# Peptides against a protein of PDB entry 3J47, part 22

Target 1, 121 residues: chain A of PDB entry 3J47
Amino acid sequence: IRLTNQLKSLKGLQSKLKDVVEYLDKVINKELPINHTILGKLQDVFNLLPNLGTPDDDEIDVENHDRINISNNLQKALTVKTNDELMVIYISNLVRSIIAFDDLIENKIQNKKIQEQRVKD
Target 2, 26 residues: chain B of PDB entry 3J47
Amino acid sequence: NAQYHLLVKQGDGLLTKLQKYGAAVR

## One batch from the design tools (peptide; made by RFdiffusion4, then SolubleMPNN)

Design b1_p11_5_s3 (from b1_p11_5, 6 letters changed)
Fold by OpenDDE base, seed 1:
Structure b1_p11_5_s3 (fold): chain B 121 residues (1-121), chain C 26 residues (1-26), chain A 11 residues (1-11)
Amino acid sequence: as target 1 above (121 residues)
Amino acid sequence: as target 2 above (26 residues)
Amino acid sequence: TEVQKKLDELL
């Protein structure tokens, strides 16, 4: 019963992680708007991931050490990949915000020049 | 880590400059 | 305009 529940929870976590990756891919492809609340929670999960590799000192088999090391290396590689994806999304949003603001300022300067010309005529 | 924090700091610096310029154009 | 053009190339 306990092992079956842990396996079910792990499968549930794997499905949720896949849904998060699919969401990130849709956000990168501009199919969905960036949800800052989801991004913040995801960043918090990744900041906690380095602590998921601390072995709780409870007795589980020397024969799983290579599979656990491969899983930890894969999880670390996936964590780095997702951190890089989040960084690209952050930079892309920052650049978009800068450009949209530059355009807003140029539009405001042009509107002010048009108003000043209309007051001189 | 250090390059990521440097990039985030550069982004925050640009955002702060952008906010100051937006306040000056208001 | 030129910054928008660079944005459209990056998007």
Scores: peptide ipSAE 0.353, ipTM 0.870, DockQ to the pose 0.040
Fold by OpenDDE base, seed 4:
Structure b1_p11_5_s3 (fold): chain B 121 residues (1-121), chain C 26 residues (1-26), chain A 11 residues (1-11)
Amino acid sequence: as target 1 above (121 residues)
Amino acid sequence: as target 2 above (26 residues)
Amino acid sequence: TEVQKKLDELL
């Protein structure tokens, strides 16, 4: 039950993230007006993400190729780190589900033995 | 990458076994 | 039990 609910929540999050990307593509293509409330919530989500370096647009100079490569390497390193952390959480939840299931099997085996003893008496 | 994919595949195999045993014990 | 304790220490 708990793992199925977590998987359902994760699938719901993935669907909602896809809907946000599709909305942003429609806004970029000028098919929809910019909604400031949606943009503000997206900014809050990006601020809660460990800063994937947004260069603040306040210095024009042509040396940006090395800074873009450093930002892309940091973004890739943070994505790998986040993926490793999510993997550890996934394994931990999997192991917890296996233990809870092993305990459930043992409880059912014990209940079946108790019923078989009561039928022999 | 390869170790990650192997670990996810092992996790999915365990989940499938868990579901089969849960259905057999129900 | 010991695996559950290690999991509870990691969460």
Scores: peptide ipSAE 0.359, ipTM 0.867, DockQ to the pose 0.046
Fold by OpenDDE base, seed 3:
Structure b1_p11_5_s3 (fold): chain B 121 residues (1-121), chain C 26 residues (1-26), chain A 11 residues (1-11)
Amino acid sequence: as target 1 above (121 residues)
Amino acid sequence: as target 2 above (26 residues)
Amino acid sequence: TEVQKKLDELL
């Protein structure tokens, strides 16, 4: 039940992210007017997401290079930490799935032994 | 990176063995 | 069962 709900929630999140990307592409292509309320909410989501830096390529001045490198290194370190945390969660879920399957196999072996005993009586 | 991919590959190998065992017990 | 209990204790 919990894993199925997590998968459903993740699929729902993936669909919503796809809809946001499609909306942003239409705004970039000037097919839709910029909705400032949607853009503000998206900015709030990006401020809550520890910077997944897309380097926006466009011209800002050579004098801040050292501060940008420190920020990018911290961001990379936070991204690595988040990836390691997700990996631990993945391994933990894998181990739970293995245990649940082992218990299912043992239950099936026991049920088979009970049926074989009932056919001999 | 390489250790992560090796760990994922080992996990997938275990999952595949587990699926084969479950199919053989079915 | 015992491994599941240890896992539930780790959560």
Scores: peptide ipSAE 0.333, ipTM 0.863, DockQ to the pose 0.041
Fold by OpenDDE base, seed 5:
Structure b1_p11_5_s3 (fold): chain B 121 residues (1-121), chain C 26 residues (1-26), chain A 11 residues (1-11)
Amino acid sequence: as target 1 above (121 residues)
Amino acid sequence: as target 2 above (26 residues)
Amino acid sequence: TEVQKKLDELL
């Protein structure tokens, strides 16, 4: 019963992680707008990942230490890679927002100049 | 970590400059 | 438009 529930939870986590990767790929490819709520939840998951890699200090046998260290180093490397990808997405959004705001300001300046010309005629 | 915080700080600085420019064009 | 072009060059 416990092992079957852990396998079900792990399969659920794997499915959710796949959905996140597919979403990130669609965002990178500009097929979908970035959902800030999904990005925030993903950041929260990554901030909790260091805590998911600390089994509570009670009893896991010394013979699995090499597999756990490889899994933890791979998980840490994947966490760093995904944090870097999230950072690139965040910066790309920030820059896009900056440009959209610059274009809005320029449009407002042009509209003001057109209005001033119409009041002078 | 330090490069990330520097990049975030630069982004925040650009956003603040942009916000000031947007307020000056109002 | 010019700033958008510079973004497209940066991305």
Scores: peptide ipSAE 0.374, ipTM 0.875, DockQ to the pose 0.043

Design b1_p11_5_s4 (from b1_p11_5, 6 letters changed)
Fold by OpenDDE base, seed 3:
Structure b1_p11_5_s4 (fold): chain B 121 residues (1-121), chain C 26 residues (1-26), chain A 11 residues (1-11)
Amino acid sequence: as target 1 above (121 residues)
Amino acid sequence: as target 2 above (26 residues)
Amino acid sequence: TLTQLLLDKLL
């Protein structure tokens, strides 16, 4: 239950993130008008993310090219860290599922042996 | 990348062994 | 069974 809920929540987050990217691409391509309410909610989501190096809204100065590269490196490092943590959780749960299935098989073998003994007596 | 694919391949190998064992016990 | 309780904790 807990693992299935975590995987479902992660898949839901991935789908929503894809929908956000697709929406931003449509806005950039001028296929959709800039909806300030959606953009404001998106900004709130980015502000609730641990500061991924979004430049403070108060310095639109020409030094932004090196800061964008540093921000992209931090975002990449956090994405890699999150992927590694999710991979460890996935493997740990796969191994636990394998052990639980092996124990179920052994219990089924033992139950069959007990039934075969009861039919011979 | 290579370590990830190796871990996935090892997991698939264990799952395949487990499926064969489960089929032999049925 | 202990295995079902473990499976229910895992799932």
Scores: peptide ipSAE 0.420, ipTM 0.874, DockQ to the pose 0.103; fails the geometry check
Fold by OpenDDE base, seed 5:
Structure b1_p11_5_s4 (fold): chain B 121 residues (1-121), chain C 26 residues (1-26), chain A 11 residues (1-11)
Amino acid sequence: as target 1 above (121 residues)
Amino acid sequence: as target 2 above (26 residues)
Amino acid sequence: TLTQLLLDKLL
């Protein structure tokens, strides 16, 4: 039950993430008008991402273009790291499911053998 | 990306085998 | 058991 619910939740998250990506691609391609409500929620998601851009103090005028690239690279690196962590959790849960099911099968086989012995006595 | 899809596909294959084995022991 | 063998490989 718990694993099926986690898998269902993960599949639901994956579907929603795919829908967001597909929506963003359509907005980038100017096929759809920018929905301000979706953009606001996306901004909230980006603001809930750990604030990777505290400019710890030091004054030097370097053009606003390089700061955007560093922030995007760090955000991409965190997204990759988060995807890898989620993958490890998924595989760990899958392996745990397999083990639990193998134990259930072994227990069922043992119970069947015990019943067959009791019918012969 | 390709390794991720391969790993997910292998996981789904194992889950399917496990489901078949559970149905055969039923 | 197969579980113990898997547990011994995972720990």
Scores: peptide ipSAE 0.371, ipTM 0.865, DockQ to the pose 0.035
Fold by OpenDDE base, seed 4:
Parts: sequence; C-alpha cells; structure tokens
Structure b1_p11_5_s4 (fold): chain B 121 residues (1-121), chain C 26 residues (1-26), chain A 11 residues (1-11)
Amino acid sequence: as target 1 above (121 residues)
Amino acid sequence: as target 2 above (26 residues)
Amino acid sequence: TLTQLLLDKLL
C-alpha cells in the first residue's frame, strides 16, 4: 500500500505539473486569457521553493539576463539533485519490498515441502 | 551515477530471482 | 510471519 500510494502521488504530481505547463504555454501563445488567481497561486508555489537565486545582496550591477541564466542553472541543479535523492529513496523502498517478497516466497516453499513430507508419512 | 546504476542492477537481479521463485511456487 | 507484517506495511 505505502509504495503504491507514493507512486500514485508522484504520478499525480507529474500530471498536475504537465497541466500547469500546458496552461502556461496556452497563456503565452494568447490562446487563453491570463487568470490572475492562477498566477497568484503559482507565485505562492515559487515563493515556497527555497530561494533559487539570491546570493546575498552584495552584487549590484550585472545585467538581468545573466541573473535569469544563473537562476535557471541553479534551479536545474537543485531539481536534478532532488530527483536523484527521491530516486534513491524510491529504489531503496523497491529493493526492501523485493527482499520481503523473496522471504515470503521462500517461507511458502518451505511450508509446501513440510506439507508434502506430512502426506508421505 | 555509478552507484545509481549499481543499485538499479541489484534491484533487477532481485526482481529476476523473485520471478523465478514465483514460477517455482506455482 | 515477519515478512507478511513487512509486506502488509509496504503494500
């Protein structure tokens, strides 16, 4: 149950993120009007993300283009790191589930052998 | 990367054993 | 079995 629920939650999150990207692309392409309520909620989500691009306030004066590229590179690096950490946790849980199932099968084989011995006696 | 691929390979090896034992119990 | 209890917690 727990592993299946985690996988379902991750798939649900992936679907929701895809829906958000598709919505943003439609807004950028002027196919849909800008919904300020959705934009506000997205801004709240970005504000809850660890501050992906404030080096402390001590460098005034490099062009807004370099700050966007640095923020995007740091965001990408943190996203990759988070994905790698979540993946290690997922595989560790998968391996534990496989070991538990292997032991269950071995116990079932032993029980079957004990029953076959009792029928021969 | 290398530790990840090793862990995946170990998981696949365990899954393959599990499939063989599951077939032997049937 | 301990494995059933672990399986029931994981599944």
Scores: peptide ipSAE 0.435, ipTM 0.880, DockQ to the pose 0.101; fails the geometry check
Fold by OpenDDE base, seed 1:
Structure b1_p11_5_s4 (fold): chain B 121 residues (1-121), chain C 26 residues (1-26), chain A 11 residues (1-11)
Amino acid sequence: as target 1 above (121 residues)
Amino acid sequence: as target 2 above (26 residues)
Amino acid sequence: TLTQLLLDKLL
């Protein structure tokens, strides 16, 4: 039950993430007008992602183009790292589900053998 | 990206086999 | 046996 619910939640998250990417691609291609409400909610989701460099609000000075590229590269690297961690968790849960299922089958085979022996006695 | 999608597809295929076998053993 | 081998690889 718990593992099936986690897998369903992860599949739901994956579907939602795909819908977000498809929406962003349509916005980048100018096929859809930028919906400010959807963009605001997307910004809130990105702000709930561990903030990989708030520039501390201490110092107005003009070098923002290289810092934006470095912050985007760091954010991309950490998004990739988070995706790899989620993948490892997914595989680990899949392997645990296979093991638990193999044990359930072996237990069912053993119980069947015990019942067949009791019917012969 | 392609390796990730392949790995997820392989995992979903294995899960589907596991579900079918669980239904056949029930 | 197979479960133990998989468990030993996962732990």
Scores: peptide ipSAE 0.377, ipTM 0.866, DockQ to the pose 0.038

Design b1_p11_6_s1 (from b1_p11_6, 8 letters changed)
Fold by OpenDDE base, seed 2:
Structure b1_p11_6_s1 (fold): chain B 121 residues (1-121), chain C 26 residues (1-26), chain A 11 residues (1-11)
Amino acid sequence: as target 1 above (121 residues)
Amino acid sequence: as target 2 above (26 residues)
Amino acid sequence: DKILELLEKLK
């Protein structure tokens, strides 16, 4: 039950993230008008992402283009790291659920054998 | 990506076999 | 025995 709910939640998050990407691609391609309410909510989600994009290096005129690339690379690296961590947690919970179910089956078989012995005595 | 998808498919296959086994022991 | 074989087919 818990694992199936986590998998369902992760699939739901993946679907929503895909819908957001598809929406952004349609807005970039001018196929859809910019919905300021959706864009504002996306901007709020991005603002809730830790702005890890400024090391405290006061003073260098690095063209705005390199700062955007570094921020995008860091955000991509953080997204990959978070995805890998969530994957490890998912696999660990899957393995734990398999072991716990195996133990439950073994306990049920042992209990059935004990009941069958008690009916023969 | 491909190895991840393969691992998730193997995990879903194991979970399905485990559910079938748990239903057969019920 | 059949349960061990089913567990081995699960591995």
Scores: peptide ipSAE 0.318, ipTM 0.858, DockQ to the pose 0.042
Fold by OpenDDE base, seed 3:
Structure b1_p11_6_s1 (fold): chain B 121 residues (1-121), chain C 26 residues (1-26), chain A 11 residues (1-11)
Amino acid sequence: as target 1 above (121 residues)
Amino acid sequence: as target 2 above (26 residues)
Amino acid sequence: DKILELLEKLK
């Protein structure tokens, strides 16, 4: 139950994240006007993310190209690290599920042997 | 990336074998 | 025994 709920929640998050990316791509491609309400909610989500270097500066000064690359590299490195941590958690949960399933199977085999013995008596 | 996809594929293969075994014991 | 063999085939 807990693992299934976590997997369902993660799939739901992944779907929502995909919808956000698809929306951003449509905005970048000028297929949709910038919806200020969606943008505000995205900004709130990014503000709740530990400061992964969106420069809050409404000044397009052409001299910060190196700082944007460093912030993007840090964000990418933190995203990779988070993905690796999630992968370790996933493997650990998989192994626990295998062990719990092995125990369930052994219990079923034992119950079957007990039932077969009761039919012979 | 490739190692991650390989590991996920191995995990899915494991889960599928486990499900088949659970169905055979049911 | 068969479960251990299946687990070994899963490694």
Scores: peptide ipSAE 0.306, ipTM 0.859, DockQ to the pose 0.047
Fold by OpenDDE base, seed 1:
Structure b1_p11_6_s1 (fold): chain B 121 residues (1-121), chain C 26 residues (1-26), chain A 11 residues (1-11)
Amino acid sequence: as target 1 above (121 residues)
Amino acid sequence: as target 2 above (26 residues)
Amino acid sequence: DKILELLEKLK
């Protein structure tokens, strides 16, 4: 029961993430107007993703134009890396759920075989 | 992207087979 | 036997 519910929740999350990607692709391709409310909620989700790079660097001054492009490239690389990491976690949880369900089926088959043998004796 | 979709599709195929098997044993 | 064959098709 608990494992099946986790797997259902993970499939539901996968479907929602797919719908978000399909929406973003349609917005990038200009097939749909940018919905600011959906985009704002997506930005909130990305801001709730572990902020890889608050620089804990206390120290003042140098040149605001090249750092914005480096920060955008780093944030993009970190967003891609975080997406790939979440993807690996998803697959790993799916595989673990398959193995644990296989073991549960095998245990049930063995228990049934033992019960059938006890009824014949 | 394509290799990932293939791996997810294989995992969902295995899960569907396992669900059918679990229903047949129940 | 049919169970082992189904498990082997799952592997």
Scores: peptide ipSAE 0.293, ipTM 0.845, DockQ to the pose 0.043
Fold by OpenDDE base, seed 5:
Structure b1_p11_6_s1 (fold): chain B 121 residues (1-121), chain C 26 residues (1-26), chain A 11 residues (1-11)
Amino acid sequence: as target 1 above (121 residues)
Amino acid sequence: as target 2 above (26 residues)
Amino acid sequence: DKILELLEKLK
């Protein structure tokens, strides 16, 4: 039950993330107007991502274009790392559920054999 | 991305077969 | 044994 609900929630999140990407592609292609409410919520999600792209630099007007590319690469690397960590947790929980299910099945088979033996005696 | 989707698909296949096996032992 | 064979068919 718990694992099936987590898997369903993860699939729902993945589908919703895909829908957001498809919406962003349509906005980039000028097929849809920019919805400021969706963009604001997306910005909030990205602002909750640690902005690990600024060690303190108070000073001077010439490097902003390369810094934006570096911060985007770091956010992408963190997103990949978080996805890999969630994947490892998912596999680990799947394996634990398989083992627990195998033990439950073996216990049922043993109980059935014991009942069949008691009916023959 | 493709490897992640493949792994999720394999995990779903495993869960489905596990559910079928649990139903057959029931 | 049959469960292990089914798990191998799942990999």
Scores: peptide ipSAE 0.297, ipTM 0.850, DockQ to the pose 0.059

Design b1_p11_6_s2 (from b1_p11_6, 9 letters changed)
Fold by OpenDDE base, seed 4:
Structure b1_p11_6_s2 (fold): chain B 121 residues (1-121), chain C 26 residues (1-26), chain A 11 residues (1-11)
Amino acid sequence: as target 1 above (121 residues)
Amino acid sequence: as target 2 above (26 residues)
Amino acid sequence: DLILKLLEKMK
């Protein structure tokens, strides 16, 4: 039950994230008007992401394009790292739930054997 | 990406086997 | 038995 709910929640989060990406693509393509409330919530999510490069305020002048590419590469690297960490936690919870289910099955098999023995006596 | 998809697929396969076994013991 | 088989597959 708990693992099925976690997997359902993760699938729900993945679907919701896909819907957000599809919405952003439609806004970029000018198919939908910019919703300021959705954009504000997305900005809050990006602000809760670890700020990859506060440039310490002390070096002026290398082109804005290289900074955007470095920030995007570092954001991608942290997203991959976070995904790998979440995957390890997910697998660990999966294994724990498999063990707990195996123990439940073994307990049910033992209880059935005890009942079959009591019917033969 | 490919290893992640393989691990998720293996996990889903184990969950499906576990669910079938739990239904057979019920 | 299953736990031992799981641990053996994790090596």
Scores: peptide ipSAE 0.373, ipTM 0.871, DockQ to the pose 0.052
Fold by OpenDDE base, seed 1:
Order: C-alpha cells, then structure tokens, then sequence
Structure b1_p11_6_s2 (fold): chain B 121 residues (1-121), chain C 26 residues (1-26), chain A 11 residues (1-11)
C-alpha cells in the first residue's frame, strides 16, 4: 500500500512536470499568451528549488554577464542531477514493490501447500 | 530522456507481468 | 528464482 501510493504520487508529479514543460514550450514559441498567475506559481516552485548560488557575500568585481551564464549552467546541471535522483528513487521504489509482491506470492503458494497437506492428513 | 523512458517502460512491463502472475496465483 | 532473474537483468 505505502509503496504503491508513493509510486502513484511520483507518476502524478512526473505528469504535472511534463504538463508544465509543455506549457513553457508553448509560451516560448508564442503559441499561448503568458499567464502571469501560472508563471508566478512556477517562479515560486523554482524559488523553492534549492537556491543554486546564494553567493557567499565575499568579493565584488566579476562582470555580470559571466555570472549569469555560470548561474544558468549550475541551475541546468542541478535540474539534471535532481531529475536523475528522482529517477533513481522511482526505479528503487519500483524494484522494492516488485520484490515485496514476489515475496507475497511465494508466501501465498507456501500457505496453499500447507493447507493442501493438512486436508490430506 | 529516451533512456529514461525506456527504463520506465521496462519497469512498467515487469510490474504488469508480476500483476498477471499474482492474479494467476490468487 | 524471480529475484535471481531480476538481479541478472540489473547487471
């Protein structure tokens, strides 16, 4: 039950993330007008993502253009890392669900064999 | 992306086979 | 048996 609910929740999250990406692609391609309310909630979700670069406030003076590219590359690298981590968690939960179900089947087969033996005695 | 979808599809295929086996043993 | 086949497919 708990693992099946986690898998369902993760599939639901994956579907929602796909819908968000598809929405963003349509907005980038100018197929849909920018909905400020959806974009604001999306920005809140991205701001709740671990803030990749609170600059430790040590040292003024590197040109703003290179910092934006480094921040974008770091944000992309961590989005990829987070996606890979979520994938590993998904596969791990799937494998655990398969093992737990196999053990349940084997236990049911054993219980049936024990019951059949008790009816013959 | 494609490898991820392939792994998820393989996992869903295994889960479906296991569900069929569990239904046949029940 | 199934666990062994699953482990063999994970290699």
Amino acid sequence: as target 1 above (121 residues)
Amino acid sequence: as target 2 above (26 residues)
Amino acid sequence: DLILKLLEKMK
Scores: peptide ipSAE 0.366, ipTM 0.868, DockQ to the pose 0.060
Fold by OpenDDE base, seed 3:
Structure b1_p11_6_s2 (fold): chain B 121 residues (1-121), chain C 26 residues (1-26), chain A 11 residues (1-11)
Amino acid sequence: as target 1 above (121 residues)
Amino acid sequence: as target 2 above (26 residues)
Amino acid sequence: DLILKLLEKMK
């Protein structure tokens, strides 16, 4: 149950992130006016995200180079953790698929044996 | 990265072998 | 054994 709920939550997060990207693309393409309320909520989300360094390489002083390196290391560590979690989900789904397929094969073998017995009687 | 891609490739290879076996039993 | 532990963690 827990892993299925985590997978469902992750799929829900992925869908929401896709909707945000699609919205941002429409704003960049000038298809939609900048909604200040949505932008404010996005800013709140980005402020609650531990500084996943967007490289806005436009004008922040040379004195922040150590803070940028720390933020990049944290982002990398979070990316690695997310990759490891996705790997566990992938392996778990692969194992479930293998077991379900093994059970299907065994069921087919049994059904074939039952049919062969009915033809001999 | 390389170990991850190797693991995925190995898993996909196993799934493909299993699919071939299931098709041969059908 | 490991597969069963993975399945159990998936419940």
Scores: peptide ipSAE 0.412, ipTM 0.875, DockQ to the pose 0.044; fails the geometry check
Fold by OpenDDE base, seed 5:
Structure b1_p11_6_s2 (fold): chain B 121 residues (1-121), chain C 26 residues (1-26), chain A 11 residues (1-11)
Amino acid sequence: as target 1 above (121 residues)
Amino acid sequence: as target 2 above (26 residues)
Amino acid sequence: DLILKLLEKMK
């Protein structure tokens, strides 16, 4: 029961992550308008990440164009890092689920062999 | 992106094989 | 053994 629920939750998370990636790809390709509500929730997830990109807003006008590109590159790098971390957690949970299911199957096979031996004796 | 989708596809393939094996032991 | 055989069938 617990393993089947974890597997179902993981498959649901994987499907939802795929839908988010497909949505982001359609937005990048300008096929769909940016949904500010989805983007806001994604931003909330990124705002829970340590904002490694506060340059202290202490004064002086010149060159806002290079800072926007650096901030976008940092946010992109943080997005990739978060995706990689979530992927490692996903694979780790999948492998644990597989091992626990394999052990359950082996235990069932052994119990069946013991019953077949007891019927032959 | 492509490597991520490949890894996810491999994980789903393994899960499907595991489900078939669990059904054959039933 | 079975996990190794499953991994080998995924290659």
Scores: peptide ipSAE 0.364, ipTM 0.862, DockQ to the pose 0.073

Design b1_p11_6_s3 (from b1_p11_6, 8 letters changed)
Fold by OpenDDE base, seed 1:
Structure b1_p11_6_s3 (fold): chain B 121 residues (1-121), chain C 26 residues (1-26), chain A 11 residues (1-11)
Amino acid sequence: as target 1 above (121 residues)
Amino acid sequence: as target 2 above (26 residues)
Amino acid sequence: KTILEQLEKMK
């Protein structure tokens, strides 16, 4: 029950994230007007994502243009890494759920065999 | 993406078979 | 029959 609910919640989160990406793609393609309220909430979600490149405030002076490209590449690489990590967690929880359910079925079969033997004796 | 969806589909297929078997053992 | 053989028969 608990693991199946976590899997359902993760599938629900994945669906919502897909709907957000599809919405952002339509906004980028100018198919939909920018909704500032949705965009503000998305910005809040991205700001609550671990700030993947606050430079520790030690050392002024290197050109702002290369740092923006490096920050975008690092943010992209870390978004991909986070997606891969969430995928591994999902698969691991699915496999654990399968094993735990297999063990529960085997235990139920063994208990049934023991009960059938006690009724024959 | 495609390999991930394939692996998730295989896992959901195994879970569904295991659920059917668990229901037949009850 | 093993659980695996029973699962395979329900395929």
Scores: peptide ipSAE 0.322, ipTM 0.847, DockQ to the pose 0.039
Fold by OpenDDE base, seed 2:
Structure b1_p11_6_s3 (fold): chain B 121 residues (1-121), chain C 26 residues (1-26), chain A 11 residues (1-11)
Amino acid sequence: as target 1 above (121 residues)
Amino acid sequence: as target 2 above (26 residues)
Amino acid sequence: KTILEQLEKMK
């Protein structure tokens, strides 16, 4: 149950993130008018994200190019970590399904043995 | 990537064996 | 035969 709910929640998040990317692409391509209300909500979501691109204010001399590379590397590392966590959830659900199927087979074998004993008595 | 695909293939192989066994016990 | 041995025989 818990792992299935986590997988469902994460699939829901992935779908929503895809819808946001598709919306932003349509806005960039001028296929849709800029909706300031949607952009405001997206800005609020980005402001709630941990600052993935400010190394502490102690390095005043990193060229804007290096800050972009560090931000991209951290975003990539978070994406990889999220993918690895998803993989663990997937494998855990697969193993649980295998165990539940094995238990079902064993229960069927036991029930068959009990029926065969009742026919011999 | 390769280890992930190997793990998925091993899981699918186990699931296929369990399906064959479940069909033989049916 | 254990379930594991039966699964191995079906390999």
Scores: peptide ipSAE 0.316, ipTM 0.849, DockQ to the pose 0.031
Fold by OpenDDE base, seed 3:
Order: structure tokens, then sequence, then C-alpha cells
Structure b1_p11_6_s3 (fold): chain B 121 residues (1-121), chain C 26 residues (1-26), chain A 11 residues (1-11)
């Protein structure tokens, strides 16, 4: 249950992030007018994210190249950490599923033995 | 990446064996 | 034989 909920939440987040990217691409391509309310909410999301390098397009000063690289490194490090955490969670579930299936098989073997004994009596 | 895929492959192999065993007990 | 030993024999 907990992991199915985490996976569902993560898939929901991924879908929402995809919808945001698709919206931003449409705005960049001038297919849609800039919706200030959506943009404001996106800005709030980015302000709540630990500096995951959106270059603020409002100061193209040549000093930003090192900040973009540092930010990309932090984003990459957080992505790697998240991937490693998800991997540990995946392994833990796999092992739990194997154990639960082993217990189910043993329960079936026991039930079969009990039934065979009742047919011999 | 490669270690993750190897681990998933090993897990899927174990699950497949366990399914075969469960089918043999059934 | 444990179920694990039976699974190993099915290798």
Amino acid sequence: as target 1 above (121 residues)
Amino acid sequence: as target 2 above (26 residues)
Amino acid sequence: KTILEQLEKMK
C-alpha cells in the first residue's frame, strides 16, 4: 500500500511536470499567450525548489555560466540521490514480494497436506 | 544505470522461478 | 528441503 501510493504520487508528479513542460513549450513557440496566473504559480514552485537552475532570463551577464553549471550539478546530484532511493525502495519491495509469495506457497502446501490427510481418514 | 538494470534482471529472474515453483505446487 | 533449496534446484 505505502509504496503503491508513493509510486502513484510520483507518476502524478511526473504527469504534472510533463504538462508544465508542454505548456512552457507552447508559450515559447507563441502558440499560447503567457498566462500570468500559471506563470506566477510556476515561479512559486521554482522558488520552493532548492535552486534547480532555471536561468532567470532577466540578466544575461556572462558570470552566470558557473552558476548554471553548479546548479546543474546540484540538480544532477539530487536526481541521482532520488534514483538511488527509488532503487532501494524497489529492491525492498521485490524482496518483500518474494517473501510473501514464499509464505503463500508454504500455506498452499500445508493446506494440501491437510486435505490429503482428511481424504485418507 | 547498468547495476540497476542488472539488479532488476536478477529480481525478475527470481520472481519467474518463484512463479514456476508456485505453479508446480498448485 | 526449504523452498529456497527447491528454487535453487530449478536453476
Scores: peptide ipSAE 0.313, ipTM 0.857, DockQ to the pose 0.033
Fold by OpenDDE base, seed 5:
Structure b1_p11_6_s3 (fold): chain B 121 residues (1-121), chain C 26 residues (1-26), chain A 11 residues (1-11)
Amino acid sequence: as target 1 above (121 residues)
Amino acid sequence: as target 2 above (26 residues)
Amino acid sequence: KTILEQLEKMK
């Protein structure tokens, strides 16, 4: 029950994330107007990502174009790392629940065999 | 991405088999 | 028969 609900929630989150990407692609392609409310919530999610792309605003003319690419690469690397960590946690919980379910089935089989022996005696 | 989907699919397949077996032992 | 072999027979 708990694991099936977590799997369903994760599949639901993945579907919702795909719908957000598909919406963003339609907005980039100018097929849909920019919804400022969706964009604001998306910006809040990205602002909760550590903005590790600002070394302190202390001095010297390196053209703003290279800094934006470095910040985007670091944010992408952090997103990939977080996805891999969530995947490992998910697999670890899946395996633990499979083992616990296998032990439960084995206990039921043993209890059934003991009852069948008691009815034959 | 493809490896993650494959692993989730394998986990769902194993869970479904365990559920069928647990129902047959009832 | 192991639980694994019984699961394989239900496939």
Scores: peptide ipSAE 0.318, ipTM 0.856, DockQ to the pose 0.041

